# Peptides against a protein of PDB entry 2L9B, part 14

Target 1, 91 residues: chain A of PDB entry 2L9B
Amino acid sequence: ANFLSQKFPELPSGIDVNINMTTPAMMISSELAKKPKEVQLKFLQKFQEWTRAHPEDAVSLLELCPQLSFVTAELLLTNGICKVDDLIPLA
Target 2, 91 residues: chain A of PDB entry 2L9B as posed
Amino acid sequence: ANFLSQKFPELPSGIDVNINMTTPAMMISSELAKKPKEVQLKFLQKFQEWTRAHPEDAASLLELCPQLSFVTAELLLTNGICKVDDLIPLA

## One batch from the design tools (peptide; aimed at target 1 W50 P66 Q67 C82)

Design b1_p17_1_s3 (made by RFdiffusion4, then SolubleMPNN; from b1_p17_1, 11 letters changed)
Fold by OpenDDE base, seed 4:
Structure b1_p17_1_s3 (fold): chain B 91 residues (1-91), chain A 17 residues (1-17)
Amino acid sequence: as target 1 above (91 residues)
Amino acid sequence: SERQRAAAEEWLKHLLS
């Protein structure tokens, strides 16, 4: 069992990653691509609303789960909401 | 914290399921 499964037992099982052939970022990107555009946009919309309502919790969450930062950036870029130049100052 | 755990679980569920 991986860390996420142990900490969040209600989550579905993860996927094995061969670090010699792929990176965690690539795996995340691949999994995101499996989601319909409508689902991706809905996720972003809800996350935006939640972040505005709970800014301190959002910061804490992103510190605890850096992968969510990548997820958010990836979705913003792939859906044409942000440009790479918009995110560079935040990196 | 429990709040952080709950938030993480929620968003991870939305992402991974």
Scores: peptide ipSAE 0.158, ipTM 0.748, DockQ to the pose 0.046
OpenDDE base, seeds 1, 2, 3, 5: peptide ipSAE 0.067, 0.096, 0.082, 0.065; ipTM 0.615, 0.619, 0.634, 0.587

Design b1_p17_1_s4 (made by RFdiffusion4, then SolubleMPNN; from b1_p17_1, 13 letters changed)
Fold by OpenDDE base, seed 4:
Structure b1_p17_1_s4 (fold): chain B 91 residues (1-91), chain A 17 residues (1-17)
Amino acid sequence: as target 1 above (91 residues)
Amino acid sequence: SERQRKALQEFLEHLLA
């Protein structure tokens, strides 16, 4: 049992991908980019709300799944919510 | 890194609010 299994028992198994950081992030971003813009924005909003409501779990999630940081940044950029300069602190 | 993660957390908490 790990954090993900305990906190998210309904998670699907997923698939293996290249273990570098870039490939998983790109794959996830690509799949999310196939969704309508309103769905992408809804995801970002709900993710923000969840992270605010569950800051400790959010930290744990991002530590275990660092690719999500890149995915989120990419979604923010592609949806015009932020600019590259806004992500300087994340570099 | 941890620095990046914390920065993202703070970023997310405030940017979309």
Scores: peptide ipSAE 0.066, ipTM 0.650, DockQ to the pose 0.061
OpenDDE base, seeds 1, 2, 3, 5: peptide ipSAE 0.058, 0.060, 0.066, 0.066; ipTM 0.642, 0.637, 0.647, 0.652; seed 3 fails the geometry check

Design b1_p17_2 (made by RFdiffusion4)
Pose (drawn by RFdiffusion4):
Structure b1_p17_2 (pose): chain A 91 residues (1-91), chain P 17 residues (1-17)
Amino acid sequence: as target 2 above (91 residues)
Amino acid sequence: SELLSLLDPTHIAEYLS
């Protein structure tokens, strides 16, 4: 993964989830949604600028690392920026 | 909407599955 070793070498793997009692998706929501609204908005706007400045980089990262793809989607959902039905066009 | 264009379809499909 030369693209990552060059640009994104310190990508986090994610937390370990015991999916025998908790689903990843529910954890994903409670994870981002338990955060104060300012955080999701801060992340998304800052990230929006970074991804505008670096569309290839940002898109390719989302291509390989799904946590961010759905992290962004869940943050869009929790703020009401986008809905699930708005994400299926992306899917 | 700009962010949406950058999101990977496969991962979003898996996420919404």

Design b1_p17_2_s1 (made by RFdiffusion4, then SolubleMPNN; from b1_p17_2, 5 letters changed)
Fold by OpenDDE base, seed 2:
Structure b1_p17_2_s1 (fold): chain B 91 residues (1-91), chain A 17 residues (1-17)
Amino acid sequence: as target 1 above (91 residues)
Amino acid sequence: MELLSLLSPKHIQEFLS
């Protein structure tokens, strides 16, 4: 099992895709959106707890796997946890 | 891709924390 599977067992199974930014992110987001809301929220909770406990590793992961930023953002938005403006960097 | 351009690993981490 890879790192993500171990830390976030609620994630859906992977899909073979061409490596790029938009397509994998959209596919991951789409698959997560098909899961029950409780599963989505549980994922967010676990991810939140991990990012809080491991801030440097969280940044490194998101840099290495930027599609996770898209996935996380869409989950936050679709579940009404935040607004778009909350995710836009402040000057 | 447009949404990604508005995101930053550091900001996502900070928001979640």
Scores: peptide ipSAE 0.371, ipTM 0.818, DockQ to the pose 0.112
OpenDDE base, seeds 1, 3, 4, 5: peptide ipSAE 0.365, 0.359, 0.369, 0.353; ipTM 0.817, 0.813, 0.819, 0.812

Design b1_p17_2_s2 (made by RFdiffusion4, then SolubleMPNN; from b1_p17_2, 7 letters changed)
Fold by OpenDDE base, seed 1:
Structure b1_p17_2_s2 (fold): chain B 91 residues (1-91), chain A 17 residues (1-17)
Amino acid sequence: as target 1 above (91 residues)
Amino acid sequence: MDLLSLLNPEHIRKFLS
């Protein structure tokens, strides 16, 4: 098990994506939606706490794993925690 | 909407802080 699976077991496991059937983003969204709201929120809580405690490591992790950025944004938006405007970079 | 275009590690980190 890698760092993500150990630290954040609430995340769905990585699976092979058939690019002829869906996009990676759609697959991630679908897998996330299968998780109960409580599990989704639990991940966000844990990831938020870890990010606050390890801001530099958090940036490095997100740079190495852009799919994790997508997961985070998707869960924030779908659970009504933030709006799209909150994630758009300011000019 | 292209959610992937919104992804910026530093911005996400800052939002979670």
Scores: peptide ipSAE 0.334, ipTM 0.816, DockQ to the pose 0.090
OpenDDE base, seeds 2, 3, 4, 5: peptide ipSAE 0.331, 0.307, 0.327, 0.313; ipTM 0.811, 0.792, 0.809, 0.801

Design b1_p17_2_s3 (made by RFdiffusion4, then SolubleMPNN; from b1_p17_2, 5 letters changed)
Fold by OpenDDE base, seed 4:
Structure b1_p17_2_s3 (fold): chain B 91 residues (1-91), chain A 17 residues (1-17)
Amino acid sequence: as target 1 above (91 residues)
Amino acid sequence: MELLSLLNPKHIAQFLS
């Protein structure tokens, strides 16, 4: 079993996207942006807590799915949690 | 520079921690 199936056994199968990485990330961000702010913030909170508890898995996940870095960054920016300048050092 | 290429997974994890 792959990393995602091992760590997230209830994760449904996805749909392959045969376009560039940025476009899928933008689509995900767009869909999340349609959710209530409370839902977005709760997602960020849970992701943060999970990342704190499982930093190595978080790195692996973000390496496997770099689009999630975009999604996370976009949520942080759009919700005013951080500024672009805060992301520059993360290069 | 594309945002995806800019962000380092390890640094993102550190930022969130």
Scores: peptide ipSAE 0.409, ipTM 0.816, DockQ to the pose 0.135
OpenDDE base, seeds 1, 2, 3, 5: peptide ipSAE 0.404, 0.408, 0.401, 0.399; ipTM 0.813, 0.813, 0.811, 0.810

Design b1_p17_2_s4 (made by RFdiffusion4, then SolubleMPNN; from b1_p17_2, 5 letters changed)
Fold by OpenDDE base, seed 1:
Structure b1_p17_2_s4 (fold): chain B 91 residues (1-91), chain A 17 residues (1-17)
Amino acid sequence: as target 1 above (91 residues)
Amino acid sequence: MELLSLLNPEHIAAFLS
């Protein structure tokens, strides 16, 4: 298993995307929604704790894996943990 | 708003930290 699968088993496994039928973002959202809220929140908690302990590595990981950025933002927003403005600078 | 526009690694990491 790769790092993400091993460290964050709450995440859905990668899946094939049929570009004629959907987008990667749509597929990710769909797969996340299949997980119980308890599992979604557990992922966020674990990823938050890991990010706090390894802030630079977290940024690097998110840069390497944009899907993970999408997952994180999606779960934060859909679970009412943050607002859009919390993720965008208001300069 | 398009969720993909929010995907700045620095901002996400900063929020979690």
Scores: peptide ipSAE 0.386, ipTM 0.827, DockQ to the pose 0.092
OpenDDE base, seeds 2, 3, 4, 5: peptide ipSAE 0.358, 0.352, 0.354, 0.330; ipTM 0.787, 0.784, 0.793, 0.780

Design b1_p17_3 (made by RFdiffusion4)
Pose (drawn by RFdiffusion4):
Order: structure tokens, then C-alpha cells, then sequence
Structure b1_p17_3 (pose): chain A 91 residues (1-91), chain P 17 residues (1-17)
């Protein structure tokens, strides 16, 4: 993964989830949604600028690392920026 | 956020959904 070792070498793997009692998706929501609204908006706007400045980098990262792909989507959902039906066009 | 949405991986969003 030369693209990552060059640009994104310190990508987090994610937390370990016991999916015998808790689903990853539910944790994903409670994870981002338990955060104050300012955080999702701060992240998304800052990230929006970074991804505009670096469309290839940002898209390719989302291509390989799904946590961010759905992290962005869940943050869009919790703020009402986008709905699930708006994400299926992306899917 | 339209431009940001275009950058999202279809396969990952489909799996997520």
C-alpha cells in the first residue's frame, strides 16, 4: 500500500467491537452521535476543505479505509446534512 | 457537501447500508 505509506501511513485501524452483543453500525452511530454537534460539523467542514484541496488523496483514502467513508456518512446523518437515501446514490 | 459526497466509496457505503 505505497499510496498510504507515502501519504497516509498512520491510519488508525479502529476499535475492537464485540459483535456478539453489539452491532458495529449501532456503535458507529452512538460513537459519532454521542459527540457534541460541534465536533461532527467541525470535522466535516475541516475535512471538506481538505478533500477539496486533495480530491485524489481524499477519495482514494475513502476507497481503502471504510471507517472514514461511513464515519462521514453517519455524521452527515446525525446533523441532517444528508439522509440514508442520499447515501445510496453514493453506494 | 455535494463534492465531498462524490468522493465517498460506493462499495463501502453499500456495505455500511
Amino acid sequence: as target 2 above (91 residues)
Amino acid sequence: FEELLELLSPSHIATYL

Design b1_p17_3_s1 (made by RFdiffusion4, then SolubleMPNN; from b1_p17_3, 8 letters changed)
Fold by OpenDDE base, seed 4:
Structure b1_p17_3_s1 (fold): chain B 91 residues (1-91), chain A 17 residues (1-17)
Amino acid sequence: as target 1 above (91 residues)
Amino acid sequence: YDDLLSLLSPKHIREFL
């Protein structure tokens, strides 16, 4: 079993995107924007704490799930926590 | 309880946040 299925056997499957009509990035951005700022900030805090506690799992998760990397970047930018130039070296 | 792994699809992001 892969990392995700081994660690989280009840992890739900992702949703396919019609690439002719939209992109995963567009869908993610739209969904995130529907949440109030306080909810977005709370997620960032929880993810930061989890990453500190589980650094190896965090690396594996982000390598396997670019969706989550995009979520993190989007939230950091839209909430003014970092600037675009801060993320460029990571791409 | 918030499940960080729910942020793997747009649908699940909506449910998680």
Scores: peptide ipSAE 0.035, ipTM 0.625, DockQ to the pose 0.058
OpenDDE base, seeds 1, 2, 3, 5: peptide ipSAE 0.030, 0.029, 0.030, 0.034; ipTM 0.598, 0.598, 0.601, 0.615; seeds 1, 3 fail the geometry check

Design b1_p17_3_s2 (made by RFdiffusion4, then SolubleMPNN; from b1_p17_3, 8 letters changed)
Fold by OpenDDE base, seed 3:
Structure b1_p17_3_s2 (fold): chain B 91 residues (1-91), chain A 17 residues (1-17)
Amino acid sequence: as target 1 above (91 residues)
Amino acid sequence: YDDLLSLLSPEHIRQFL
């Protein structure tokens, strides 16, 4: 009955972070890099569509899951969609 | 999409910040 379960019923269990070997941010970067470009862009597309349709829920999700903001930002940057300067006002 | 959502693990949530 939590927010994640309600809005993302098919959310996977996730990936463990070995804090002795890496940080969550490093893990995110590594995992994203393993995905082909088309998968990365597909994620951005679907997330964009969902946030447009559910702006209030999107705010709640990003507050609850700050790593999702990092994911989004990195994907935007690495795929050349945004520049770092574009994101500074949001940092 | 589903693979990327794996980054929403509780471990990532708790330790990201």
Scores: peptide ipSAE 0.079, ipTM 0.677, DockQ to the pose 0.082
OpenDDE base, seeds 1, 2, 4, 5: peptide ipSAE 0.040, 0.050, 0.029, 0.033; ipTM 0.643, 0.673, 0.563, 0.632; seed 2 fails the geometry check

Design b1_p17_3_s3 (made by RFdiffusion4, then SolubleMPNN; from b1_p17_3, 7 letters changed)
Fold by OpenDDE base, seed 4:
Structure b1_p17_3_s3 (fold): chain B 91 residues (1-91), chain A 17 residues (1-17)
Amino acid sequence: as target 1 above (91 residues)
Amino acid sequence: YQELLSLLSPEHIRKFL
């Protein structure tokens, strides 16, 4: 088993996106929008806390699943926590 | 991380990964 399967056994396999009909970003944004604001903010909080507690695992996870970086950025932007300019230095 | 993942349904997670 690869790193993800070993370290994060509860992660699902995920699904591919038909890029002719949508984009991963569009799909992620739409799914995030289905969650209540309080749930979105809680996700950010818990992810931040987890990242602080497990920085190496977090880096590995985000490297292997870069879409999670998009999730985080999207949530920060859509909830007015950050502006695009705030994230540019991190790109 | 299980608590983190529990914030989203399995279907939502599958769409993200």
Scores: peptide ipSAE 0.089, ipTM 0.698, DockQ to the pose 0.060
OpenDDE base, seeds 1, 2, 3, 5: peptide ipSAE 0.056, 0.030, 0.039, 0.028; ipTM 0.667, 0.623, 0.630, 0.559

Design b1_p17_3_s4 (made by RFdiffusion4, then SolubleMPNN; from b1_p17_3, 7 letters changed)
Fold by OpenDDE base, seed 4:
Structure b1_p17_3_s4 (fold): chain B 91 residues (1-91), chain A 17 residues (1-17)
Amino acid sequence: as target 1 above (91 residues)
Amino acid sequence: FDDLLSLLSPDHIRKGL
């Protein structure tokens, strides 16, 4: 198993995306939504704690896997932890 | 979750789609 699956088993495994039927964003959102809320929150907590302990590695990870940035933002938004306005200053 | 927010950028999100 890769680093992400080992460190963050709460994440769903990747699946093929049919661009004729949906967008990658829709597929990611759909797969994330299949996980229980408790699992989603557990991932966020673990990722937050890991980020605090390994900030440089966290930056590198998001460079390597920018889809994880979308995952994180999506989970923060859908679980009501942040608002869209909280992401605007990042632009 | 401020540390996670600090990691995020619109560019990374767009690239991840």
Scores: peptide ipSAE 0.465, ipTM 0.887, DockQ to the pose 0.575
OpenDDE base, seeds 1, 2, 3, 5: peptide ipSAE 0.463, 0.464, 0.456, 0.452; ipTM 0.887, 0.888, 0.886, 0.881

Design b1_p17_4 (made by RFdiffusion4)
Pose (drawn by RFdiffusion4):
Structure b1_p17_4 (pose): chain A 91 residues (1-91), chain P 17 residues (1-17)
Amino acid sequence: as target 2 above (91 residues)
Amino acid sequence: LKAPDFDKLEEFFEKLL
């Protein structure tokens, strides 16, 4: 993964989830949604600028690392910026 | 797949700025 070793070498793997009692998706929501609204908005706007400045980098990272793809979608959902039906066009 | 550790993703993202 030369693209990552060059640009994104320190990518987090994610937390370990016991999916025998808790689903990853529910944890994903409670994870981002338990945060104060300022955080999702801060992340998305900062990230929005970074992805505008680096469309290839940002898209390719989302291509390989799904946590961010859906992290962004869940943040869009919790703030009401986008809905699930708005994400299926992306899917 | 592992769940996203948002705090680590946020800290990682701050390094890219």

Design b1_p17_4_s1 (made by RFdiffusion4, then SolubleMPNN; from b1_p17_4, 5 letters changed)
Fold by OpenDDE base, seed 4:
Structure b1_p17_4_s1 (fold): chain B 91 residues (1-91), chain A 17 residues (1-17)
Amino acid sequence: as target 1 above (91 residues)
Amino acid sequence: MKAPDFDALYKFFESLL
């Protein structure tokens, strides 16, 4: 067991995606598109709230699962919450 | 490769709050 599975035993394992997609961003965008807008926003909200409440765990999670950073960025951008320039300082 | 199960992640984070 790794750190994440030990710390977060209920953390979902994820779903298999098409390996032919060339970038994580493309994969994330494709998977997000399968979900209703409301679900996307709810996920973003809950993740944001969780991040604020558990900053140390959030850092660990994002370091070990960088795909979640792409998810967060994609959701922020597609929902007009942030612009690309807003994320540059974080890259 | 895996992508997040967003429904499961939503429920997961909800449970952590």
Scores: peptide ipSAE 0.221, ipTM 0.741, DockQ to the pose 0.552
OpenDDE base, seeds 1, 2, 3, 5: peptide ipSAE 0.033, 0.200, 0.023, 0.028; ipTM 0.536, 0.734, 0.470, 0.482

Design b1_p17_4_s2 (made by RFdiffusion4, then SolubleMPNN; from b1_p17_4 with L1M K8A E10M K15T)
Fold by OpenDDE base, seed 5:
Structure b1_p17_4_s2 (fold): chain B 91 residues (1-91), chain A 17 residues (1-17)
Amino acid sequence: as target 1 above (91 residues)
Amino acid sequence: MKAPDFDALMEFFETLL
C-alpha cells in the first residue's frame, strides 16, 4: 500500500484522463458544470470543512492529488465567490 | 492522470466529517 491508500483508505480512485486529448482541468470543469449550483456549493462547503478539521492531512492530500486544486479554484470562480485576479497571489 | 469523481468525492468528505 502507498502513502495515499494508507492515510486515506476510502479516497475514490477517480477517472482516468487521456492528457493527449484533454487536460485534467478541462475534465473537472466539465463534470462540475453538470451539477446544480446548490450541489457545487455543498461540495465546496464539505471540502472546506474537512480542510479545517484536518489541516495537516489536507496539505498531504493536495500534494498527492493536485487536481483538487483545480476543483477548488473552479468552484470559487464559477459561483462568483472570487475572480481570477483574486487567485493570482496564490499562483 | 486521474480526474476527480465529483459524486464520489462528495461522499468521501461527508464520511470524514
Scores: peptide ipSAE 0.190, ipTM 0.738, DockQ to the pose 0.664
OpenDDE base, seeds 1, 2, 3, 4: peptide ipSAE 0.141, 0.187, 0.079, 0.168; ipTM 0.699, 0.740, 0.639, 0.719

Design b1_p17_4_s3 (made by RFdiffusion4, then SolubleMPNN; from b1_p17_4 with L1M E10Y K15T)
Fold by OpenDDE base, seed 4:
Structure b1_p17_4_s3 (fold): chain B 91 residues (1-91), chain A 17 residues (1-17)
Amino acid sequence: as target 1 above (91 residues)
Amino acid sequence: MKAPDFDKLYEFFETLL
C-alpha cells in the first residue's frame, strides 16, 4: 500500500462495497452499473489513451492494483467492445 | 472490501493525460 501510494500518489483509495459481493468482478460490475454508458465510455477512453502514452506505468499500475485490470475488462465487455472469449487468454 | 471510486478514477486519469 505504501509503495503503491508512493508510485501513484494521486491514485484513489476506493470505496466500501456490499459485503455480500465476494469477487472483484461483482463489485466492479455493480459500481459500473451506477454510471451512464457515456461516462463509462469516457472513462475507458481516458484509460486507453493513458495506457498508450505510458505503457510502463500502465503495467506497473495494473500489477500493483489488480482491481483496475477488472475495471478494464468490465468496461470492454459492458460496452460491447470485446467478447468474453477475447479475455480468456489473459486470465 | 473496497471497489474503485469511478468518479475519482476518472479525475485521476484526466490528470495523467
Scores: peptide ipSAE 0.161, ipTM 0.709, DockQ to the pose 0.585
OpenDDE base, seeds 1, 2, 3, 5: peptide ipSAE 0.049, 0.021, 0.085, 0.097; ipTM 0.580, 0.533, 0.639, 0.655

Design b1_p17_4_s4 (made by RFdiffusion4, then SolubleMPNN; from b1_p17_4, 5 letters changed)
Fold by OpenDDE base, seed 3:
Structure b1_p17_4_s4 (fold): chain B 91 residues (1-91), chain A 17 residues (1-17)
Amino acid sequence: as target 1 above (91 residues)
Amino acid sequence: MKAPDFDALLAFFETLL
């Protein structure tokens, strides 16, 4: 908790997911689908730029927020940027 | 159990850059 606060002081806390109502993946996909394509692509762009600028912090963030990996994969797939086969080397 | 807040994360990355 202290490490997270020190390294990412402005990191959002996220939202709670009701595990009895839906899976986290379905919830994430649903929320992403509500956003305009332009907003989805903007998110990908900003995340990619940040990752390139802060590679060590990006690793830490993905370890602390593994759901972010799903977000990225979902956006890449749904926007036709990559295929499922392209994601196999990851994870 | 937490899920990402899309709008909050977008704002977070925009602030960092």
Scores: peptide ipSAE 0.180, ipTM 0.729, DockQ to the pose 0.683
OpenDDE base, seeds 1, 2, 4, 5: peptide ipSAE 0.176, 0.172, 0.179, 0.173; ipTM 0.727, 0.722, 0.727, 0.727

Design b1_p17_5 (made by RFdiffusion4)
Pose (drawn by RFdiffusion4):
Structure b1_p17_5 (pose): chain A 91 residues (1-91), chain P 17 residues (1-17)
Amino acid sequence: as target 2 above (91 residues)
Amino acid sequence: PPVPDFDALHAFFEKLF
């Protein structure tokens, strides 16, 4: 993964989830949604600028690392910026 | 299915912003 070792070498793997009692998706929501609204908006706007400045980098990272792809989507959902039906066009 | 460590991701992206 030369693309990552060059640009994104310190990518987090994610937390370990016991999916025998908790689903990853539910944790994903409670994870981002338990945060104060400012955080999702701060992340998305900062990230929006970074991805505009670096469309290839940002897209390719989303291509390989799904946590961010759906992290962004869940944050869009919790703020009401986008809905699930708006994400299926992306899917 | 992967679960994000959002705080770690957020810290990671603060380096890139």

Design b1_p17_5_s1 (made by RFdiffusion4, then SolubleMPNN; from b1_p17_5 with H10Y A11K K15T)
Fold by OpenDDE base, seed 2:
Structure b1_p17_5_s1 (fold): chain B 91 residues (1-91), chain A 17 residues (1-17)
Amino acid sequence: as target 1 above (91 residues)
Amino acid sequence: PPVPDFDALYKFFETLF
């Protein structure tokens, strides 16, 4: 266990990807799409509120789980909050 | 790398407050 793992000891380990059947991006999109919009938005709101309140910890979390950047982008796109072009400056 | 477990992640964030 490293420092980042110790900082978020209860962070879920995630789900392994069967690379013969899908990609991480496809799997994230699929998993999110299975949830009702209200659940997606609630998750996004909680994540955004937490990151605003804890910006330093948010950086640490994204270093530990960079997939969360894709999750956030996917939620913003699929719920019509932003467009692909809006994400370009952040890449 | 593994992809996030959405349900578990949601629960995780709920505990951060």
Scores: peptide ipSAE 0.209, ipTM 0.730, DockQ to the pose 0.691
OpenDDE base, seeds 1, 3, 4, 5: peptide ipSAE 0.201, 0.189, 0.202, 0.198; ipTM 0.730, 0.715, 0.725, 0.724

Design b1_p17_5_s2 (made by RFdiffusion4, then SolubleMPNN; from b1_p17_5 with P1M F6V H10F)
Fold by OpenDDE base, seed 2:
Structure b1_p17_5_s2 (fold): chain B 91 residues (1-91), chain A 17 residues (1-17)
Amino acid sequence: as target 1 above (91 residues)
Amino acid sequence: MPVPDVDALFAFFEKLF
């Protein structure tokens, strides 16, 4: 964790909520939904491009912050880019 | 699971991109 965090020292840590899994997911979904669609799509586009250019760093980032996987998945789902069934193999 | 600050997260990624 210490090594990975050195790659992304400014990455926000988020808040550790001592609650069940459903509530954090709902909170993330709610906050993401507050962003305009154009902002969500722009984020996804840039993240996709960055991931292609930096696949190893992308893996490291998602290992460091697994919640980012949920963020990305939620954005893909809500913008109709993929369906829940498409994500099942990745779980 | 930690809940990210979405605004801060988006700001971070915009700098990363």
Scores: peptide ipSAE 0.306, ipTM 0.805, DockQ to the pose 0.660
OpenDDE base, seeds 1, 3, 4, 5: peptide ipSAE 0.287, 0.298, 0.300, 0.286; ipTM 0.793, 0.800, 0.801, 0.796

Design b1_p17_5_s3 (made by RFdiffusion4, then SolubleMPNN; from b1_p17_5 with H10Y)
Fold by OpenDDE base, seed 5:
Parts: C-alpha cells; sequence; structure tokens
Structure b1_p17_5_s3 (fold): chain B 91 residues (1-91), chain A 17 residues (1-17)
C-alpha cells in the first residue's frame, strides 16, 4: 500500500458500478438520498469541522478518495441551508 | 471503487472524528 492508504488503513473501499445501468455520480446521489436529512447534515457538519481542524489530513483523504468531493458537493447542493462556499476549506 | 459504501463510510468517520 502507498503512503496515503497507510495513513487511513480503515477507509472502506466502496462499491462497484454497473456502467450499463448507471453512473458513479448517479449512485452517489442515490445512496446519499437513502440517508435521513438529519444524518446527512450531521455527517457534513462533522466532516467540515474535522477538515478545519486537520486540513493537511483532509487533503490527503481527498487525494486517496476523490469521490468524497462529489459526496460533499451533493450534500451541500441538496440541503438548502448549505452553500458551495463551504467547500473552500476542502479546496 | 468510485462509489462509497456509505454505511461503512459513516462508521469510518464516526471513528475518525
Amino acid sequence: as target 1 above (91 residues)
Amino acid sequence: PPVPDFDALYAFFEKLF
């Protein structure tokens, strides 16, 4: 394993996509939508707070798991009280 | 895989945070 993988050894691998049926972006949106709004907001809040407290680790995590950028964007766009400006600490 | 296992991901972050 590379350095980044060793930094987050318990990071889950995720799930595969049947490209004949859907796209990764569609599946991300669908899977997030299965979670209650309260859970979505709690996740986003905790991730945002963690990113602010650990910016270097957050960059490493996003490099290892770039789909988290799509997750974060989807959560911000879906929830009316969250704005794209909240992505600035992640960029 | 490009799509997170969100149940596992939530558990991961609860431990990470």
Scores: peptide ipSAE 0.224, ipTM 0.751, DockQ to the pose 0.742
OpenDDE base, seeds 1, 2, 3, 4: peptide ipSAE 0.209, 0.204, 0.196, 0.207; ipTM 0.734, 0.732, 0.726, 0.730

Design b1_p17_5_s4 (made by RFdiffusion4, then SolubleMPNN; from b1_p17_5 with F6V H10F A11K K15T)
Fold by OpenDDE base, seed 2:
Structure b1_p17_5_s4 (fold): chain B 91 residues (1-91), chain A 17 residues (1-17)
Amino acid sequence: as target 1 above (91 residues)
Amino acid sequence: PPVPDVDALFKFFETLF
């Protein structure tokens, strides 16, 4: 395990995607959509608070798990917190 | 990169927060 992995040893591994049936983005979106809105918002709130309190760790986590950026963006979009155009500068 | 297991990821963050 590298340094980043050691920092977040409990971070779950990703799952395989059957690319003949779906895409990674579609899979993430569908799984997120299965969560109740209140659960989605609670996650966003806590993640936001944690990121503010631990900015260096947040950067490290996103380096280790860059797909988490998609998760966060998708939640922000689907809950009407931001628009697609708001995410363009982040790319 | 592999797709996150959303359920596991949410559980992970609940313990992290």
Scores: peptide ipSAE 0.263, ipTM 0.751, DockQ to the pose 0.749
OpenDDE base, seeds 1, 3, 4, 5: peptide ipSAE 0.232, 0.165, 0.251, 0.210; ipTM 0.736, 0.682, 0.744, 0.715

Design b1_p17_6 (made by RFdiffusion4)
Pose (drawn by RFdiffusion4):
Structure b1_p17_6 (pose): chain A 91 residues (1-91), chain P 17 residues (1-17)
Amino acid sequence: as target 2 above (91 residues)
Amino acid sequence: IKAPDFDEWVEFFEKLF
């Protein structure tokens, strides 16, 4: 993964989830949604600028690392920026 | 697919922003 070793070498793997009692998706929502609204908005706007400045980098990272793809989508959902039906066009 | 540790994501992107 030369693209990552060059640009994104310190990518987090994610937390370990016991999916015998808790689903990853539900944890994903409670994870981002338990945060104050300022955080999702702060992340998304800052990230929006970074992805505009670096469309290839940002897209390719989302291509390989799904946590951010759906982290962004869940943050869009919790703020009401986008809905699930708005994400299926992306899917 | 593992659940995201969102704080680690925030810290990761602060290094890039």

